# Peptides against a protein of PDB entry 6FRK, part 141

Target 1, 411 residues: chain A of PDB entry 6FRK
Amino acid sequence: NEEVLNAMLKEVCTALLEADVNIKLVKQLRENVKSAIDLEEMASGLNKRKMIQHAVFKELVKLVDPGVKAWTPTKGKQNVIMFVGLQGSGKTTTCSKLAYYYQRKGWKTCLICADTFRAGAFDQLKQNATKARIPFYGSYTEMDPVIIASEGVEKFKNENFEIIIVDTSGRHKQEDSLFEEMLQVANAIQPDNIVYVMDASIGQACEAQAKAFKDKVDVASVIVTKLDGHAKGGGALSAVAATKSPIIFIGTGEHIDDFEPFKTQPFISKLLGMGDIEGLIDKVNELKLDDNEALIEKLKHGQFTLRDMYEQFQNIMKMGPFSQILGMIPGFGTDFMSKGNEQESMARLKKLMTIMDSMNDQELDSTDGAKVFSKQPGRIQRVARGSGVSTRDVQELLTQYTKFAQMVKKM

## One batch from the design tools (peptide; made by RFdiffusion4, then SolubleMPNN)

Design b2_p18_1_s3 (from b2_p18_1, 10 letters changed)
Fold by OpenDDE base, seed 2:
Structure b2_p18_1_s3 (fold): chain B 411 residues (1-411), chain A 18 residues (1-18)
Amino acid sequence: as target 1 above (411 residues)
Amino acid sequence: ELKKLTELYLQIQKILNE
């Protein structure tokens, strides 16, 4: 029994190391799991694999819980949130994502660019803020980040903003000058929360990086970025362990909407490759796929129209990266669609939808759309001309539809 | 229901990759 336990723990430890979990944390987890497993209960014929997985899951949940309650902004107050992190961590993009998140929730939100080190930092922030219709402050001439941050915070306090986000300079290395600058900014603006932004893809460097920030600046929250890539997020455990601060949000892509509140259970489930069925359900529900009940009912009856296909394509486009959806399904890896294939797939969907936009209601709502077109070939030519595509493109769409409709009939 | 929807999306992806 101990040999079987050790073999299974070795497999789990290997998978966690491959997920960028710090080697020290993996060793500690292995010891904690061994101590938590009653070997006598393992003898009783219970599925040893499930028991070990559950013990591992529980210990991972403890590792992402710092035992400290996350800071939350107070409605009707002026909340100053300072961002810190290395260059390339996604800090500036994350500032915009967080600002947009609060704005969408009805908070009076603004952005301050106190990054004077990077040329074009203010232009980048301004571009992102303008696209999201978020008020912003910065300077093209002031080189002191303390002055910019102080003036910006004062301005937005006087204008009764509720969420005031300050982006700071990021550097390529841990430099004493960077930490001194961050401390000067923090002392000047007296932030209610300091958010450390970490790139999940840096693997084993997460611990040392997070520790260096925590040792110099009073980090109270963590945001982990680039969880849409090959990074399984094991570095997040290292960040929590080093900062003793909760993960509050995760960045899941390049779009401003690719940002979500951190949930412990789904994250650990995904880290272990168990999928995130709850997050999939939540995401499906957030999309107001109320139309899914009608679709599910149609699917139960083996009915599938071109309109139903169009609506599903719209839903896929709204769900964001299809790779993220697949990564929530147990047994589907995040690697199922390369980033290149996703843009091409979305362009293909949009092309198919454009063809369907040239169809009439009789064609779209027919239970056998392919038969409607086969009986009257002139419809194919009309749709082709209306959408600016070849008759072959319309025939390919109808062939795809027929494949879908046949699959639905088998469901 | 979610399983059926997931299967549908997987099939959509398969067809889109053809």
Scores: peptide ipSAE 0.021, ipTM 0.630, DockQ to the pose 0.106
Fold by OpenDDE base, seed 4:
Structure b2_p18_1_s3 (fold): chain B 411 residues (1-411), chain A 18 residues (1-18)
Amino acid sequence: as target 1 above (411 residues)
Amino acid sequence: ELKKLTELYLQIQKILNE
């Protein structure tokens, strides 16, 4: 039994190391799991694999819990949130994502660019902020980030902003000058929260980076970025361990809405390759897809219309990148869609929907929409002309619909 | 129900990736 346990733990430890979990944390987890497993219960014919998985899951949940409550902004107050992190961590993009998140929640949110080191930092922030209609502050002439941050914070405090996000300078390396600048900015603006932004793709370097930041600045929150790529997020455990600060959000792509509150259970499930069934359920519930009893009933009867397909495309577009949804399904890795394919897939969906917007109710509500078009080819030409596409594009849509309808009949 | 919906989405993706 101990040999079997050790073999299974070795496999789990290997998988965790391949998921960028720090070797020290993996070692500690192995010891904690061994101590938590009752060998007698394991001998009694319980599913040894499930028991070990549960023990591993439980210990990973503890590793992402810093034992401190996450800071949350207070409604009707001025909350200053300072961002810190290396250049290339996704810090600037994450500032915009967080601002957009709070703005969508009805917070009066603004952005300050105190990155004077990176050429075009202010232009990038301005571009992102303008696209999201988020008020912003920065300077093209002021080179002192302390002055910019102080003036921007004062301005937005006077304008009764509730969420004031300050993006700071990053460096390619941990330099003392960076930390001194961060301390000077922090002292000047007295942030209510300091958010460390970490790139998940840096793997085993996550611990050293997170520690270096925590040793210099009072990091109170962590945001992990680039979880849309090959990064399995094991570095997030290292960040929590080093900073003793909770992960508050994760970045799951390049779009401004590719940003979600951190959830422990789904994250650990994904880290273990178990998928994110909870996040899938939440996403389905947010879309009120379960309330579509009519769709479920149609699916049970093998009925699927072009309108039903259109509604599903709308739901997918509301859910965000399809890769994220797939990454919630056990056995589908995040790698199933390359980054380039998501924008192309969304553009394709939008094109298909635009074609369907030129269809009539008879075409959309037919149980055999493809047959309606095949019987009257003039309909294809009408729809093609109405949507500004080729007849081939309409035929391709109908071919795709036919594939869907056939799959629904097999369900 | 969630399983069927998930299967539908998987099929949507396959078709979108074709």
Scores: peptide ipSAE 0.024, ipTM 0.596, DockQ to the pose 0.099; fails the geometry check
Fold by OpenDDE base, seed 3:
Structure b2_p18_1_s3 (fold): chain B 411 residues (1-411), chain A 18 residues (1-18)
Amino acid sequence: as target 1 above (411 residues)
Amino acid sequence: ELKKLTELYLQIQKILNE
């Protein structure tokens, strides 16, 4: 029994290391799991694998909990949120995402660009803010980030803004000058929350980077970015351990809406490759697929049209990277779609949608779309000509649709 | 309901990988 436990723990430890979990945390977790598992209960015929998975899950949940309640903005108050992090961490993009998140929730939100080091930082922020209709402040002439941050915070306080987000300068490396500038800005504006932005793709470097920021500035919150890529998110555990601060949000793509509140249980489930059914439900609900009830009702009745298939392809494209959706399904590891396969899959979906854009309402809304085309082969030729594809490509689409419609009828 | 939706997405993936 001990040999079996050690073998299973070795596999789990390997998987956690491959998920960018810090070696020290993996070692500690292994010891805690060994101490939590009763070997006598394992002998009683219980599923040893499930017991180990549950023990590992419980210990990972503890590692993500810093024991500190996350800061939340107070309605009707002026809440100053300062962002800190390296250049390329997604900090500036994350400022815009957070501002947009609060604006969509009915908060009076604004952005301040206190990055004077990077040429075009203010133009980039202005472009993002204007696109999202978020008020912004910055300077083309002032070179002191303390002056810009102070003036911007004062302006937006006087205008009764509730959420005031300050983006600071990043650097490519941890530099003393960066930390001094961050301290000067923090002292001048007296932020209610300091948010450290970390790139999940840096892997094992997450601990050292997060520690360096926490040792210099009073980080109170963490945002993890680039969880849409190959980053399994194990570096997030290192950030929590080093900063002793909660993860408040995650960035899940390049779009302004690729941003969600951090949830412990779904995140750990995804990290273990157990899938994220809750996150899939939440994402499906957040998309306000007003037609989801109508679709579910059609699926219950075994009805599935070419239009229903088209709408599902649109939903997949709106849900963000297909890899993220697949990573929420149990048994589909995050590795199943390489970045190359995702672009190819999206190109395939777009091609299929372009073929369907050449179909008429009678073809799209038929409960047996394949039979409509089989009865009148001239329709295949029309659609092929209209979409600029071969008749074979249209027949392949209809074959795929038939497989879907047969599956829905068996449900 | 979610199971049906999941099975649909799994089948979409199979078709996209063919």
Scores: peptide ipSAE 0.021, ipTM 0.640, DockQ to the pose 0.091
Fold by OpenDDE base, seed 5:
Structure b2_p18_1_s3 (fold): chain B 411 residues (1-411), chain A 18 residues (1-18)
Amino acid sequence: as target 1 above (411 residues)
Amino acid sequence: ELKKLTELYLQIQKILNE
């Protein structure tokens, strides 16, 4: 029994290390699990594997819980949220995602760019904010981030904004000058919450990085980014351990909507490779994918039209990166979706949809849309002219459709 | 049903990434 336990724990420990969980945390977890498992209960014929999995799951849940209540903004008050983190952590993108999240919830939200170090930081923030219709503040001429942050916070306080997000300078290196600047900004604006943004892809470096920020500024919340990639999220446990601060949100892609409140159970389930069935159900329900009964019936009959393809493209665009949904299915590893540029894929989908917007009902509803176009080449020219694309682009769409339709027939 | 839908979307993404 002890040999079986040790073998299973070794397998779990290996998987956790491969998930970028800190080696110290993995060792501690192993000892905690061994101490929590009563060897006498294992003798009673209970599924030893399930018992060990449950014990591991329970200990991982404890590792992600700092025992500190997450800060939440107060409705009708002015809440100043300061972002801190290294350059490349996704900090600036995460500021926009958080602002958009609160705006969609009916909060009066704004963004301040206090990054004076990076050329074009303000232009990037302005571009993101404008696309999301979020009010923003920054300067092209002021070089002191304290002045920009103070003026921006004062402006938006006077305008009765409820969520005031301040993006700070991110540097490539942990430099004392960066930490002093962050401290000066924090002292000037007196934020209600300081959010540390961490890139999950840095693996074992998560602990040291998170500790360096916590030692210099009063980090109260953590946001973990790039959990859509090859990063299995084990570094998030290191961030919680080092900062003693809760993970409040996760970034799950490049899109502004690829941002969700942190949920412990789904995260640990995904970390263990168990999938996220709950998140999958929630996402399916959110998307009303249950209305796809008609599609499922068509698929069962091997029928797939250009309209059906268009509707699926609309669904994909609403869903965001389908990689997220796949990553929720047990046995679909995060690696199954090659890191295609999700933005490029979405732009390609939108282009294909624009071509289909120039098609007529006879073309869209044909069970063999490609044959309709092949019989009458003048249709290709009409659609190309109507959508402002080349005849080659329309032919490429029809080739893609034919591949899909052939696939549906094999299902 | 969800499996078939997932397979469809996987293949959509493969074709979009080609």
Scores: peptide ipSAE 0.026, ipTM 0.649, DockQ to the pose 0.138; fails the geometry check

Design b2_p18_1_s4 (from b2_p18_1, 10 letters changed)
Fold by OpenDDE base, seed 5:
Structure b2_p18_1_s4 (fold): chain B 411 residues (1-411), chain A 18 residues (1-18)
Amino acid sequence: as target 1 above (411 residues)
Amino acid sequence: DLKKLTELYLELMKIENE
């Protein structure tokens, strides 16, 4: 029994290390799991594997819970949120994602660019903010981030903004000058929340980086980015341990919508490769896919039209990054998405939808749409002209549709 | 139902990545 336990714990520890969980945390978890497993209960014929998995799951849940309640903005108040983090952490992108998240929830939200160190930082923020229709402040001439942050915060306070997000300079190195600048900005604007943005892809370096920020500024919240990539998210545990601050959001892609509130259970399930069935169910329920009963019924009858494909593309587009859905499915690891940039896949879907927008109802509603086009090649030319694409692009869409319709007939 | 929808999306994604 002890040998079986030790073997299973070794496999779990290996998997956690491969998920970028800090070696100290993995060792501590192994000890805690060993102490929590009563060897006498293991004798009672319970599935030893399930018991070990449950014990590991419970210990991982404790590692992501700092025992501190996450800061939440107060409605009708002016809430100043300062962002801190290294360059390349996704900090600036995450500022825009958080601003957009609150704006979509009906908060009066704005962005301040206090990054004077990076050339074009303000242009990048302005571009992101303008695309999202978020009010912004910054300077092309002022070099003191304290002045920019103070003026921007004052301006947006006077305009009764509820969420005031301040992006600060990220530097490539943990330079004392960066931390001093961050502290000066924090002292000047007196933020209600300081958010540390961490890149999950830095692996074992997460602890040391998170600690360095916490030792210099009063980090109260963590946001973990790049969880869509090869980063298995184990570094997030290190950030929580080092900062003693809750993860409030995760970045799950490069799109402005690739941002979600942190949920402990789904995150740990994903980290363990168990999938996130609950998060998948939640996302499916949020989509009000009740209308998909009709589709599922059509699919059961082997009927699939170009319109049905279009509606599915709309549903995929509403779900946001499909990688997030795939990563929620048990057995679909992060490696399944490795072949395509999610933005490229979404751009392809949009292109396909634009081609279908130039089709007529007879073409869209045909149970053999490809045959309709094959019988009358002039339809391909019409659709190509209408959508501004090549005849080849339309033929590729029809080929994809045909492959899919054949699969539906086999279901 | 959810499983079939998921399988559908997976296959759509495979087709897009081919």
Scores: peptide ipSAE 0.014, ipTM 0.400, DockQ to the pose 0.115
Fold by OpenDDE base, seed 2:
Structure b2_p18_1_s4 (fold): chain B 411 residues (1-411), chain A 18 residues (1-18)
Amino acid sequence: as target 1 above (411 residues)
Amino acid sequence: DLKKLTELYLELMKIENE
């Protein structure tokens, strides 16, 4: 039993290391899991694999929980949020994402560019802010980030902004001059929250970076970026452990909407490759697909039309990158859809929709669309000509539809 | 209900990858 446990723990440890979990944390987790597993309960014929997986899951959840409540902005107050992090962490993009998130929730939100080190930092912030219709402040001539931050914070306080986000300079290395500048800015503006932005793709370096920031500035929150990539986010555990600060949001892509509140359970489930069915359900709910109730009602009755399939393809396209949706599916690793496959899948969906755009209402609204086409083969030729595709492409669509309609009837 | 919709999306994606 101990040999089997050790073998399974070795596999789990390997998978966690491949997920960029810090070696020290993996060792500690292995010890904690060994201590938490009652070997006597393992003798009772319980699925040893499920027990170990549950113990690992529970210990990972504890590693993501710093035991500190996340700071939250107060409505009707002026909340100053300072961003800190290395260059390339996605800090500037994340400032815009957070500003947009609060703006969409009805907060009076603004952005300040206090990055004087990087040429074009203010132009980049201005471009992002303008696209999102977020008020912004910065300077092309002032080189002191303390002056810019102070003036910007004062301006937006006087204008009764509720969320005042300050982007700071990022550097490639942990330089004392960067930390001194960050401290000067923090002392001048007296932020209500300091957010450390970390790139999930830096792997084993996450702990050392997060610790260096926490040792110099009072980091109170963490945002993890680039979780849409191959990075399973194991570095996030290292950031929490080092900063003793909660992860508040995650960046899941390049778009301004590719930003979500951090949820512990879904994150750990995804890290372990268990999928995130709850996050998928939540994301489907956030889309306010007015048509979901009507679809659910049709599905309950085992009815599925070509129009219903068309509407579902539209909904799938609205959910964002297929890679994100697939990454929420148990057993579909992020690797299954290379960036090339996503564009191809989207092109395939658009092609199928274009075929359906050439169908008439009788064809689209039939509960047995395949039978309508089988009874009158001339319809296939009409649709093929109308959509600029082969008759084979239309037959393939009808075959897919038939498979779906059969699955819906079994639901 | 949402679970069924999720299951439908999962099956949609499987069929597109076949």
Scores: peptide ipSAE 0.009, ipTM 0.417, DockQ to the pose 0.081
Fold by OpenDDE base, seed 4:
Structure b2_p18_1_s4 (fold): chain B 411 residues (1-411), chain A 18 residues (1-18)
Amino acid sequence: as target 1 above (411 residues)
Amino acid sequence: DLKKLTELYLELMKIENE
């Protein structure tokens, strides 16, 4: 039994190392799992694999819990959030994503570019902020990030902004000058939260980088980026261990919406290749699909209309990039949709919705929409003309609807 | 129910991308 346990733990440890989990953490996890497994319970015919998986899952959950409550902004107060991280970590993009997240939640949010080192940093921030309609501050002439940060924070405090995000300079390497600049900025603006942004793709280097930042700056939160790539996110565990700070958000792509609150259970499930069913459920629940009960009830009765499909396409579009949703389902790896396929999928959904926008209530609310169109082919031509598409495109939509309605009838 | 619905939508979208 101990040999079998050791063999299974070796496989798990190998998989965790391949997931960029730090070797020290993997070693510690192995020891903790061994200590947590009752060998007597394993002897009693319990599914040894499930027991080990559960023990591993529990220990991974502990590794992402720093034992410190995440900082949260206070509504109606001025909350200064300083971002720190290496160049190429996705820090600047993440500032915009976080600002957009809070703005969508009804917070008065702004961005400050205190990156004076990187040419075009302010232009990039300005471009992102303008696209998202987020107020921003920066300078093309001021070279001192302390002055820019201080002036920007003061300005936005005076304008009663609730979320004031300060992007700082990154460096390609950990340089003492970078940390000194970060300390000077932090001392000047007195941030309520310091967010370390880390690239998940750096693998085993995550620990050393996160530690170097924590040793110099009072990092209180971590954001992990580039989880849309081949990085399984094991470096996130290293960041938590090194910073003793919670992961608050993850970046899951390049789009401003490719950003979500960190959830421990889904993340660990994904790390183990179990999929993110819980995150999928939560993401679906966050859509306030209050009408899901009514829809579920209709689906239980085998009723599914084109309107019901339209509403669900709206919901899918609100869920964000389809690749992320797929990556939450067990067995659908991140590689299943190339980045090109995601924009194409969203464009296709929008096209389908545009076709349905040209349908009438009788067509949309029919329990057999495809039959309504099949009985009166002139409806297809009307809808095609109204939506600026071919009759073939309308027929393809009706074919998809029919396939879905048939699946619903089999539920 | 919601899970199954989501799986169905994902299957539909998969079929659309094939």
Scores: peptide ipSAE 0.013, ipTM 0.406, DockQ to the pose 0.066
Fold by OpenDDE base, seed 1:
Structure b2_p18_1_s4 (fold): chain B 411 residues (1-411), chain A 18 residues (1-18)
Amino acid sequence: as target 1 above (411 residues)
Amino acid sequence: DLKKLTELYLELMKIENE
């Protein structure tokens, strides 16, 4: 049992390292999981894989929880939010995304460009802010970021803005001059929150970068960007460990709407390739699928029919943009979020439903639908002719149904 | 309960991609 545990933990550790989780955190997780697993409970025939997966999930949830409550803006107050981070981290884009997020929630929001180092920084912020109809401040002539930040914050305080976002200069390296500039800006404007923006694609370098920022500036929140690409998000754990600050939002693409509040459980589920179970639950609850209680009760009794599968395909089709659902599903990589794969997946579901539309009530309502077809092969030929598909397509559907029905019986 | 249903939907969709 200990050899099996060690082998499975080695696979999990390898997968976490391939997900850009820091090697020290992976080592700590391995020790914590070993201490949390009762080897005697694993001997009782429980699915050892499920137990280890649950223990790993619990320990990863602890690693992304700094034990500190995230700062939240106060309605009717002037909340100053300062952004810090490296050049290319997506900091400026993230300022616009956060401003747009609060604006859509009915907050009086504005943007200040205090990046005097990067040529065209103010033009980029102005373009993004104008497109989103967000008020902005900056200068083409003032070179002191402290003056720009102070004047902009004072202006927007006097105009009774509730969310005042200050974008600062990003540099390519941990330069002492950058940290001194950030500290001078922070001292001048006295921000209510300092947000560190981190690029998830940096992988193992995330810890050292996040630590360097926390050692110089009182980072209170983290935003992780570029989680739509090849980055598996393991760098986010390194940022939390180094900053001891909560992740508050994630950037999931290039669009201004590709920005969401951080949820621990969905993020860890995605990191483990388990999908976003919480986000799928939230979406299923938002759809008011009243039939879910009856289905859950059937599933608890190990009952699953072809009709139950058909109803589930209808529910999946109702959940709208299938790409967002697919991104919530285990084993659907980032490649499935392409618009092309969404249409193909929906076409597959529709094809399966069309095959089931040619089945009779006896076939659909049987608790052993595959056995009904295996006993009378003429049913497969009838359904194939009725739906305009091959007998092979019907057999593939029945094979899928059998796999599902076996999983339901094991639940 | 909703978690189990969600896990089932996730498994359903995974099998379509195999």
Scores: peptide ipSAE 0.010, ipTM 0.405, DockQ to the pose 0.069; fails the geometry check

